# Ledger of designs, part 67: peptides against a protein of PDB entry 7PB4

Target 1, 105 residues: chain A of PDB entry 7PB4
Amino acid sequence: KMLNIKEYKEKLLSTLGEFLEDHFPLPDRSVKKKKKNIQESSVNLITLHEMLEILINRLFDVPHDPYVKISDSFWPPYVELLLRNGIALRHPEDPTRIRLEAFHQ
Target 2, 218 residues: chain B of PDB entry 7PB4
Amino acid sequence: DALQMAVGYFEKGPIKASQNKDKTLEKHLKTVENVAWKNGLASEEIDILLNIALSGKFGNAVNTRILKCMIPATVISEDSVVKAVSWLCVGKCSGSTKVLFYRWLVAMFDFIDRKEQINLLYGFFFASLQDDALCPYVCHLLYLLTKKENVKPFRVRKLLDLQAKMGMQPHLQALLSLYKFFAPALISVSLPVRKKIYFKNSENLWKTALLAVKQRNR

## One batch from the design tools (peptide)

Design b1_p21_1_s4 (made by RFdiffusion4, then SolubleMPNN; from b1_p21_1, 11 letters changed)
Fold by OpenDDE base, seed 4:
Structure b1_p21_1_s4 (fold): chain B 105 residues (1-105), chain C 218 residues (1-218), chain A 21 residues (1-21)
Amino acid sequence: as target 1 above (105 residues)
Amino acid sequence: as target 2 above (218 residues)
Amino acid sequence: SMAEQLLRLMVQELVELQAEL
């Protein structure tokens, strides 16, 4: 039973990854709008796939505290996408932490 | 090969320089149609063309014709179906294309190599029951996909609510009967014992082609 | 968008899977 669930999880994640690559790619870094000297914080933005993997893994590994801290690698539009669609929730006391939504609980 | 040239045309798009874009498109479309209906398409060709048909790259008429000729020579890759479902979600395809896709999916269901990833999309298909145009075909698809693990209380409620809204539709009754079979405790309502499960004949568009595929693979 | 809806549904299946553990 557990093995089947793990395999099913991995298959879901793989399918999700393929879907996200096709439909939610990171924006091309090329739109350097010329505005001011804000340090090229070479913040390596992670993909939406990687972001969801982090959130999913946290939910599976620590189901009692499934919150993930929003890092600078989290592209803000992706965070907003997840929140807006009810896929993720902000922590009620710490808006820098997000979790996957508890669907149908 | 004429088919490879046709598939390549749809994949890469029209080369800028052709004055007769529409004639070239029609030529390649007819090539795909002829091969698909005569011999079926390879899994790789279906992968490419199915994605194109649902991506919104071409007009609805072209997409409809491509989708109608998604006839396998042997098998359809599950990955192609998953990708196709992803395109349905992007909203670039027409409602008629969505209906046709679900009809195709039901008709071609036995030719899909595996069902593991498709079963993961159960929730997506189930959500599509709310579309009145899709509902009959989605019920048929869900009837083919439903396992005991898919029968959840919230899905039972949604099906009963849908029945309350739409009335006692044969396709919905078929799905509810299957749900009751897997989880009798979740469905307190007496369902009419239907001796014959009747879905709309989604296969009718491909009936002759499917017979030919089955004959070639024997 | 429909893509966002599918994304939600796919994630929901994963969350539901976890709840079955």
Scores: peptide ipSAE 0.551, ipTM 0.633, DockQ to the pose 0.486; fails the geometry check
Fold by OpenDDE base, seed 5:
Structure b1_p21_1_s4 (fold): chain B 105 residues (1-105), chain C 218 residues (1-218), chain A 21 residues (1-21)
Amino acid sequence: as target 1 above (105 residues)
Amino acid sequence: as target 2 above (218 residues)
Amino acid sequence: SMAEQLLRLMVQELVELQAEL
């Protein structure tokens, strides 16, 4: 039973990854050229796929505290996308922490 | 090959220099149509052309014609279907194209090589039940896809609410009957025992072609 | 957008899968 769930999880994540690459790519570095002074914050932005993998893995690994701290690698528009669509929730006491929505709670 | 040239034209787009863009487009479209209806298309050709039909690269008339000739020689790749569904989400296709796609998906369902990834899209298809134009075809698709694990209390409530809004539609009753089969405790309402499940015949557009495909694969 | 709706639904399936553990 657990093995089947893990396999199904991996398949779902793979399908999700392919979908996200096609429809939610990171903005090309070329668009950053027009606004002058934003310091090259050397922080590599992660994909929406990687962000969701972190959130999903946290939910599976630590279901009692499924919150993830928002890092500088989290592209703010992706965070807002997840929140706006009811995919993620901010922690009530710490807005720097987010979790996946409990769709059945 | 004429088909390869036609597919390549749709994939690469019209070369700028052709004065007669419309004549060239029509020539290649007719080539694809002729091969698809006579022999069917290879899985790779369907992958390319289905993506083009739903991407909004061409006008609605062209996209509709391409989608109507997405007839397999043997099989359709599940990946092609997943990509197609992803394009439906981008909203670049017309409502008529969405209806045609769901009709196509139901008609070609048995020719899709795998159903694993399509089953993961169950929630997306279920959400599309709220579209009155899509609802009959989505019910048919869900009837084909529904497993016991998909039958959740919230989906039952949504189906009952939809029935209250739209009335006792045959396609909705068919889906509810399947839900009751998998989870009888979730559906307290006595559904009329319909001996025959009636879906709108989505296959009618491809009936002759599907018969030919089945004959070639025997 | 419909893409955002699909994303929500795909994530919901994963969350529901976790709730079955």
Scores: peptide ipSAE 0.559, ipTM 0.626, DockQ to the pose 0.497
Fold by OpenDDE base, seed 2:
Structure b1_p21_1_s4 (fold): chain B 105 residues (1-105), chain C 218 residues (1-218), chain A 21 residues (1-21)
Amino acid sequence: as target 1 above (105 residues)
Amino acid sequence: as target 2 above (218 residues)
Amino acid sequence: SMAEQLLRLMVQELVELQAEL
């Protein structure tokens, strides 16, 4: 049973990754809009796939505290997308922490 | 090859801003249609054209015609189907295209090489039951896909709620009967044991083509 | 968007899978 669940998890993650690459790509860095003052935060933004992998892995590894701290690598529009669609929830006391939604609790 | 030129036209788009764009489009579309209905298309051609039909690159009329001629010579790649489903989610295709896709998916189900990744999309297909236009075809698809592992209490509840809303539809009853077979404890309702699960074979637009494919592959 | 809806459903399947552990 556990082996089948792990294999199924990995297959779901793979399918999710392929889907995200096609439909939720990071905006091409090439649009250097010349607006001077936005500090080029040298922070490498992670993909939505990587963000979801972090959230999913946290849920599987630490189901009693499935919250992940929002880092500067989290592209704000992706965080908003997850929250807006009820995929993720903010921690009630710490808005810098998010978890995957408990869809059936 | 005329087919390769036609597929290349749809993939790359029109190279020349020629005044006769519509005539060229129609010529290539007829080429694809003729080959597809006579011989079927290779898996690679289906991959390219199916994605084009659902991407919103062309107008609804063109997309509908492309999708209608997605007839395999031998097999359809599972990856092509997964990509196609992903395009359905982006919302660039019309409601009629979605209906046609689900009809196509049911009709071509046996020609898809693998079902593993498609089975992972079970939840997505199940959510599409809420669309009244899709519901009959999605029920048929789910009937083909459903495993014991997919039969969960929340899905049973959703199906019962849907039945309460839409009435005792034959396609819903067929799916519920399958659910009861896998998980009898989850469905207390006495479902009439319909001996014959008649999904209304919505006149399979591909019936003649599928017979020809099966005859060529024997 | 429909893409966002599919994303939610795919994530939901993973969350539900975890709840079965």
Scores: peptide ipSAE 0.561, ipTM 0.627, DockQ to the pose 0.473
Fold by OpenDDE base, seed 1:
Structure b1_p21_1_s4 (fold): chain B 105 residues (1-105), chain C 218 residues (1-218), chain A 21 residues (1-21)
Amino acid sequence: as target 1 above (105 residues)
Amino acid sequence: as target 2 above (218 residues)
Amino acid sequence: SMAEQLLRLMVQELVELQAEL
């Protein structure tokens, strides 16, 4: 039973990764060049896939406290995308922390 | 090869210099159609052309014609289907193209090499039941995909709500009957014992071609 | 968008899988 769940998780994550690469790529660096004044913050933005992996892993590893702190590597539009679609929730007391939604629980 | 040139045209796009873009497009489209209906297409050709048909690279008329000739010689790659579903999500294809795709997917279901990744898309297909135009074909697809693990209380509730809104549709009843088979405790409603499951004959568009494919692979 | 809906559904399957654990 546990092996089947792990395999299914891995398959889901793989399919999710492929989907995200196709449909939610990071914006090309070329768009940042036109607005002069935003300091090239040297912060490497992570993919939406990597962001979701962090959130999913936290949920599986620490189900009683599944919150992840929003880092500077989190592209704000991705955070907003997850929140507006009911995929993630902000912590009620700390808006810098997010978790995956419990959905039907 | 004429087919390779045609596929290459659709993949790479029109070479700039041809004044008669429409005639060239029609020539290549007819080449693909002729080979597909006569012999079927290789899995690689289907991968390329199916992606093109759903990407919005060409107009709806062209995409519809390409999709209608996605007839396998032997098998369709599951990866091609997953990519195709991903394109449906981007919304660059017409509603008619979506309907045609689901009809195609049901008709070609047995020719898809694997079903593991397609089964992971179960939730997406289930959400598409809310589209009245897609609902009959999605029910048929879900009937083919549904495993015991997919039958959850919230999905049962959604199906019953859909039945309350749409009435006792044969395709919805077929799916509910399958759900009751896997999880009888979740469906307290007495379903009429239909001896025959009736889905809209999605195969009608490809019936002759599918018979030919089955004969060649025997 | 349909892409966002699919994303939600895929994540939901993972969350539900965790709850089975």
Scores: peptide ipSAE 0.566, ipTM 0.615, DockQ to the pose 0.483

Design b1_p21_2 (made by RFdiffusion4)
Fold by OpenDDE base, seed 1:
Structure b1_p21_2 (fold): chain B 105 residues (1-105), chain C 218 residues (1-218), chain A 21 residues (1-21)
Amino acid sequence: as target 1 above (105 residues)
Amino acid sequence: as target 2 above (218 residues)
Amino acid sequence: MTKEEKILFQKVQELVILSAL
C-alpha cells in the first residue's frame, strides 16, 4: 500500500472519530429517570465509531459473508441511521444481521 | 540525452548550486514538452512525470504543463494511473489539476495497457461525481468502466439525485442509460432515447497528438 | 438526510474506498 494512502486513511479515521463525537454522541447515561422498574440493562453501548469499525473490518475480512449480527451493544438509533442513509444494508433473510455497503465495488 | 536530464531534474529536484532555478526549470520543461508532442514519452517517463505532477512537488503551473504533455509513445502503465489516483486521494493537487487529470485519463484511456486495477477504482471515481467541476469527466470515465456488477441501487439513487439537482445533463443521461442497459429493474424512470452520446470533448487538448500516436503504432 | 448524515455518508464511503486500495 502506498504510504500516502495509509497516512490519509489514518487522518480520515481520526477526523471521522471527532466528527462522530461531535454530531452523533451516545445519549448521556446521566438521565437516570427515577422510574423504579426500568431494569438498568447494564448493556454497554458501543460508539458509532466502534460500530463502523466492526462493519468495515467484517466487509474486508469476510467478503463472502460481510454481515454482522446486531448485538444489544448496538444502539438502535445508530442502526437505523446507517440503514436509512444507505451506509448499511439489512440481510434479506435475517433482519438481525447488517452489512456495510461495498462502496469500493 | 536531453530528455533523461530533464526527467532526472524533475525526479531528483533542482541541484542546490544553480542560481538560475527558474531558467533551468523552464529549459527542462520545454525539453519534455518538445519530445512528448513530437514522439510521445516512454511508459517509464510517464510514470515518473505523472507522479511528480500530482505529488505537489512543484507549483500548479508546472504540474499543469507536465500533465498536458503526458502523451505516450506507445502505452501508459496501469500502475502509473493507480499511483496518480492515490495522489488525488491525498489532496495535494489543485482542483484544476484534478480536472485536467480526469480529462487526460479519458483521452488516454485506450492507451492504458490494462484496465483491471482501474476497474477496482470504480467506487473512488463514482464518489468524485459530487464535485461539480469533475462530474462531466467522471461520468465519461464511468461510462467507459461500468460493468453490470458496478450497477448498485445506491449508485442509481445517487445518479438520480444528481440529475434532480443539476437537471438532465447529457453526461448523466449517458451514464444512466448505460446503467439501465445493465440493470433495467433498478431504473424505473423513462430515459429519453438518445441516438448520440454527448460527452465533453476531453480529447480536444490532445487530438493532434493522439492522431500522431495512432499513426506511429499502426 | 441532514447535512451531518450526508457528511457521514461521504466520509464512510471514502474510508471504505481507501481501505480497498
Scores: peptide ipSAE 0.556, ipTM 0.707, DockQ to the pose 0.316
Fold by OpenDDE base, seed 5:
Order: C-alpha cells, then structure tokens, then sequence
Structure b1_p21_2 (fold): chain B 105 residues (1-105), chain C 218 residues (1-218), chain A 21 residues (1-21)
C-alpha cells in the first residue's frame, strides 16, 4: 500500500511538471534560447512547479504557520492563478503572504 | 511590402552580415512608425512588435520607439497584452518602458478586443501601485478594470496606507471613490466629494492617432 | 476557470491529499 502511494505520487508529480511546462510556462523561456548576452535580469523567476513545491512543503512542514512570503521570484500571474482558482489563499491580515489550501483537512 | 519586411526584420533579428546594422534598423523602424501613425497596425503586427519591444531583444531607445507606435488599425488582441504583461514580470525592460507601457495600455484600453484575461491580472497591476512612477497610471488602469469582486479588505487597507504615505493624490482618490462605490462598508473614511475624476492624460501621446482610429472604425 | 485551470486544481488537490498519507 505505501509503495503504491509513493509511486503514484511520484508519477503525479512528473505528470504535473510536464503539464505545467506545457500550459503555464514562464515567459523568459522564449528569450533565453536566442541571446546569451542579455544581462541576467536581477529577478530570477521560479516555475509554477517550484512555487507549488514551496507551498506544499510549507503546508506540511509548518502546519501552524503554513504561509509563504511572496518574493520577487513569484511571478504575479502565477500568484493570481493560484488565488483565483482556490489553490492558494492570501493571509487575511498580511497580503504579502499566501498559503496552499489544506485539501487534506 | 515594406512593413512586412520591417516586422520580419524585428522578429527574425538583424542578419549578421550587414555592415550597416544601425542604418537598416533605423530604416525599418521608420517604416513601422510611418505606417502605424498613418494607418495603424494590424493586430498580428502589434502582437509581434509589442513582444519585441518588451522582450529586451533590442536596446531601450528602440524598444521605446516601437512601443510608441503600437497604434491599432482596428483592435489589439488581449493575448498580446497578456504576453506584454508577462514580459514586464520578467523585468527585462527599463522603468521608463514600464511607465510608457501603462500609459499605452490606458490609452489603448478601448481598442483591446477582450478584457477577461486582463481582469485576471488585476492583482499584478495592483501590486505595481507601490511604484511611485507607475502609481498614477496604474490607478487609472485599475479604475477601468475594477469590479466589485476585486474590492477586498486588504486592497482597501493598501490604498489607505498609500494615501497616508503619498497624500491625497487625485488618481488615488478616484480609485478609492470607486472602491467605496462597490463596497461602502469597507471604507469608513469620509472621502472628499470630488465632482470630477482626474487622471493624468496618458492618451496625450496618441491623441491624434486615436482620433484617426476612431474615425476609420466608425 | 479554464479547462487547464480545472486540471491544475484537480492535480494539486490530489497531490496535497496524497502528501498527507
């Protein structure tokens, strides 16, 4: 039973990664292919996969404070995507913090 | 035609072999500028050129000139605007280009074919209110976009905090008045009764062109 | 909610549930 759940979770993570790359890619992927010489934009945006990983990990690692601070690495359209779809919640008092929805509760 | 050649040059990039890269670039840029101001650009041409202007493919001077001539013949595709906002998030454009983009977006707002996806970017635009250079134009954009569902307690607090920091700015007062209209219970503060909503005239750069577009599409 | 957004929601929901097990 535990092996099957782990394997299924790994498969789901893999398929989610592929799905996110196909449907929700970062805009920068279009530019990196052509010009080596564009100075590193000071803001390293993370993928939606990485953002979800951070949010999931925080939800389980720190269940009493499951909120993550929105950094400059969080692409605003992704934040709004998660909030709009009820995947994430904004902190009621601190709009700079978001949590994953506790779907397991 | 000359426009297709110019757009193709910007899209594909300069062919390595031309010794006169700058003269060729200037020629194509003038072609785009001339057509845009006389006739407007097709939605497809705007899609290509707007992305180029914000991608960081060219220098700031070139990007600024391209963005200034993003004048529609008829409509602008919402998808082009969403892609443009995506480039703003990557931060490869100058602060002046961001200001110009918001001015352009406000000026061209009525020519954008749809607003559904742009409305989904409301939170991104709202976050840009903290930039003092963007704030006047973002307030105007938000005034155009704001629906009742966007008026949240945390956004009200942020607007009031901004007002406390920046003073009673006309553009901020306009947005707060709209928020109070949609959600009067969230704004206990008495707002001055302003008879006239005042925003900085973002459209002034394109006023003549916009009049011509409206006349052609009547 | 787009079709893709619905799929995203479902996958994330399932992933969270599985992560609690």
Amino acid sequence: as target 1 above (105 residues)
Amino acid sequence: as target 2 above (218 residues)
Amino acid sequence: MTKEEKILFQKVQELVILSAL
Scores: peptide ipSAE 0.650, ipTM 0.525, DockQ to the pose 0.303
Fold by OpenDDE base, seed 3:
Structure b1_p21_2 (fold): chain B 105 residues (1-105), chain C 218 residues (1-218), chain A 21 residues (1-21)
Amino acid sequence: as target 1 above (105 residues)
Amino acid sequence: as target 2 above (218 residues)
Amino acid sequence: MTKEEKILFQKVQELVILSAL
């Protein structure tokens, strides 16, 4: 039973990754890096998959403070997507923090 | 036609072999500018050129000129705006380009075909209120977008904090007044009754062009 | 919610439930 749950979870994560790449990709970075010396604070945006992994891990690793600080790597449309769909919740007092919905509770 | 060739140049980029790259670029840019200001651009042309202006494919001067001539013939596709906002998130555009984009977005707001997807970006726009250069234009945009469901306690707190930091700015007061209208219980602070809401005239850059667009679509 | 957003919600919900197990 436990092995089957772990395997199923891994399969679900993989399938979720593929689904997110297909339907919620980051804006195409295909603009060739011409090295102009502007301090491009090229904030490396993380994928929606990586964002969800961070949120899920935080929910289980720190259940008493399941909130993640929104970093510059969080693409704002993804944050709004998660909030709008009830997948994530914003901290009531700190709008810079979000948590995953505790669907297991 | 000359416009299609110009748009195609910006889309495909400069062909490596042309010795006169700058003259060719300037020629095509002037073609786009001339058509945009005289007749406006088709939604498809705006889709292409707006994305180019925000992608960082060209230099800031070129991007600024392209963005200034994003004048619709009839409508702007909402999808073009959503894509444009996505490019802003990537951060490859200058601060001046961001300001110009928000000014453009406010000025062209009525010409955007739909607002449903733009409304989903509400929180993104709201986050940009912290930028002092963007704040006046973002407040105006949010004033146009805000629905009752967007008025949340944390956003009220953030607006009050911004007001405490920046002072009683007319654009912040306008937005707070709208928030108070939708959710009176969330805003205990007495707001000065302003008879007139004043935003910076973002449309001034396009005033003549917008009048022409409105006349053509009558 | 779009169709894709519904699928996203369902997958994340299931993943969270399975992670508690």
Scores: peptide ipSAE 0.651, ipTM 0.481, DockQ to the pose 0.303
Fold by OpenDDE base, seed 4:
Structure b1_p21_2 (fold): chain B 105 residues (1-105), chain C 218 residues (1-218), chain A 21 residues (1-21)
Amino acid sequence: as target 1 above (105 residues)
Amino acid sequence: as target 2 above (218 residues)
Amino acid sequence: MTKEEKILFQKVQELVILSAL
């Protein structure tokens, strides 16, 4: 049973990664193929996959303060995507912090 | 046609071998400018050129000129605007380009075919209120976009904090008045009833072109 | 909510539930 859950979780993570790349890619990934002459913006935007990983990890690692500070690496459309779909919540007092919805509670 | 060649040049980029790269660029840029101001651009042409202007592919001067001639013949695709906002998030464009984009977005707002996806970017636009250069234009955009569901307690607090920092700016007061209209319980502060909502005329850059577009589409 | 956004919600929900197990 536990092995099957781990394997299923890994498969779900893989299929989520593919799904996110197909439907929610960063705008810069289309440009990355021609690396040469565009000054890399000083801000490295993370993928939606990486953002979700951070949020999931924080939810389980620090359940009493499951909020992640929105950094400049967080693409604002992704933040709003998560918030509008009820996947994430803003901190009521600090709008610079977001948490994953505790779907397991 | 000359416009398709010009758009294709910006899309594909300069052919490496031309010694006259700058002259070729200027020729194509003038072609786009002339057509845009005379006839407007098709939605597909705006889709391509708007993304180019915000991608950082060209220098700020070129990007500024392209963005200034993003005048529709009929409509602007919402998808083009969403893509443009995505480029703003990547941060490859200058602060002046961002200001110009918000001015453009406000000026062209009625020519955007749909607003559903743009409304989903409300929080992104709201976050840009912290930029003093963007704030007047973002307030105007938010005034056009704000629905009851967008009026949240944390956004009210942010607007009041901005008002405390920046003073009673007309554009901020206009937005706060709209917030109070949708959610009077969230705004205990008495706002001065301004008879006239005054935003900085973002439209002034395109006023003549927009009049021409409206006349052609009548 | 688009079809893709619904799928995203479902996948994330499932992933969170599975991560609690």
Scores: peptide ipSAE 0.645, ipTM 0.506, DockQ to the pose 0.306

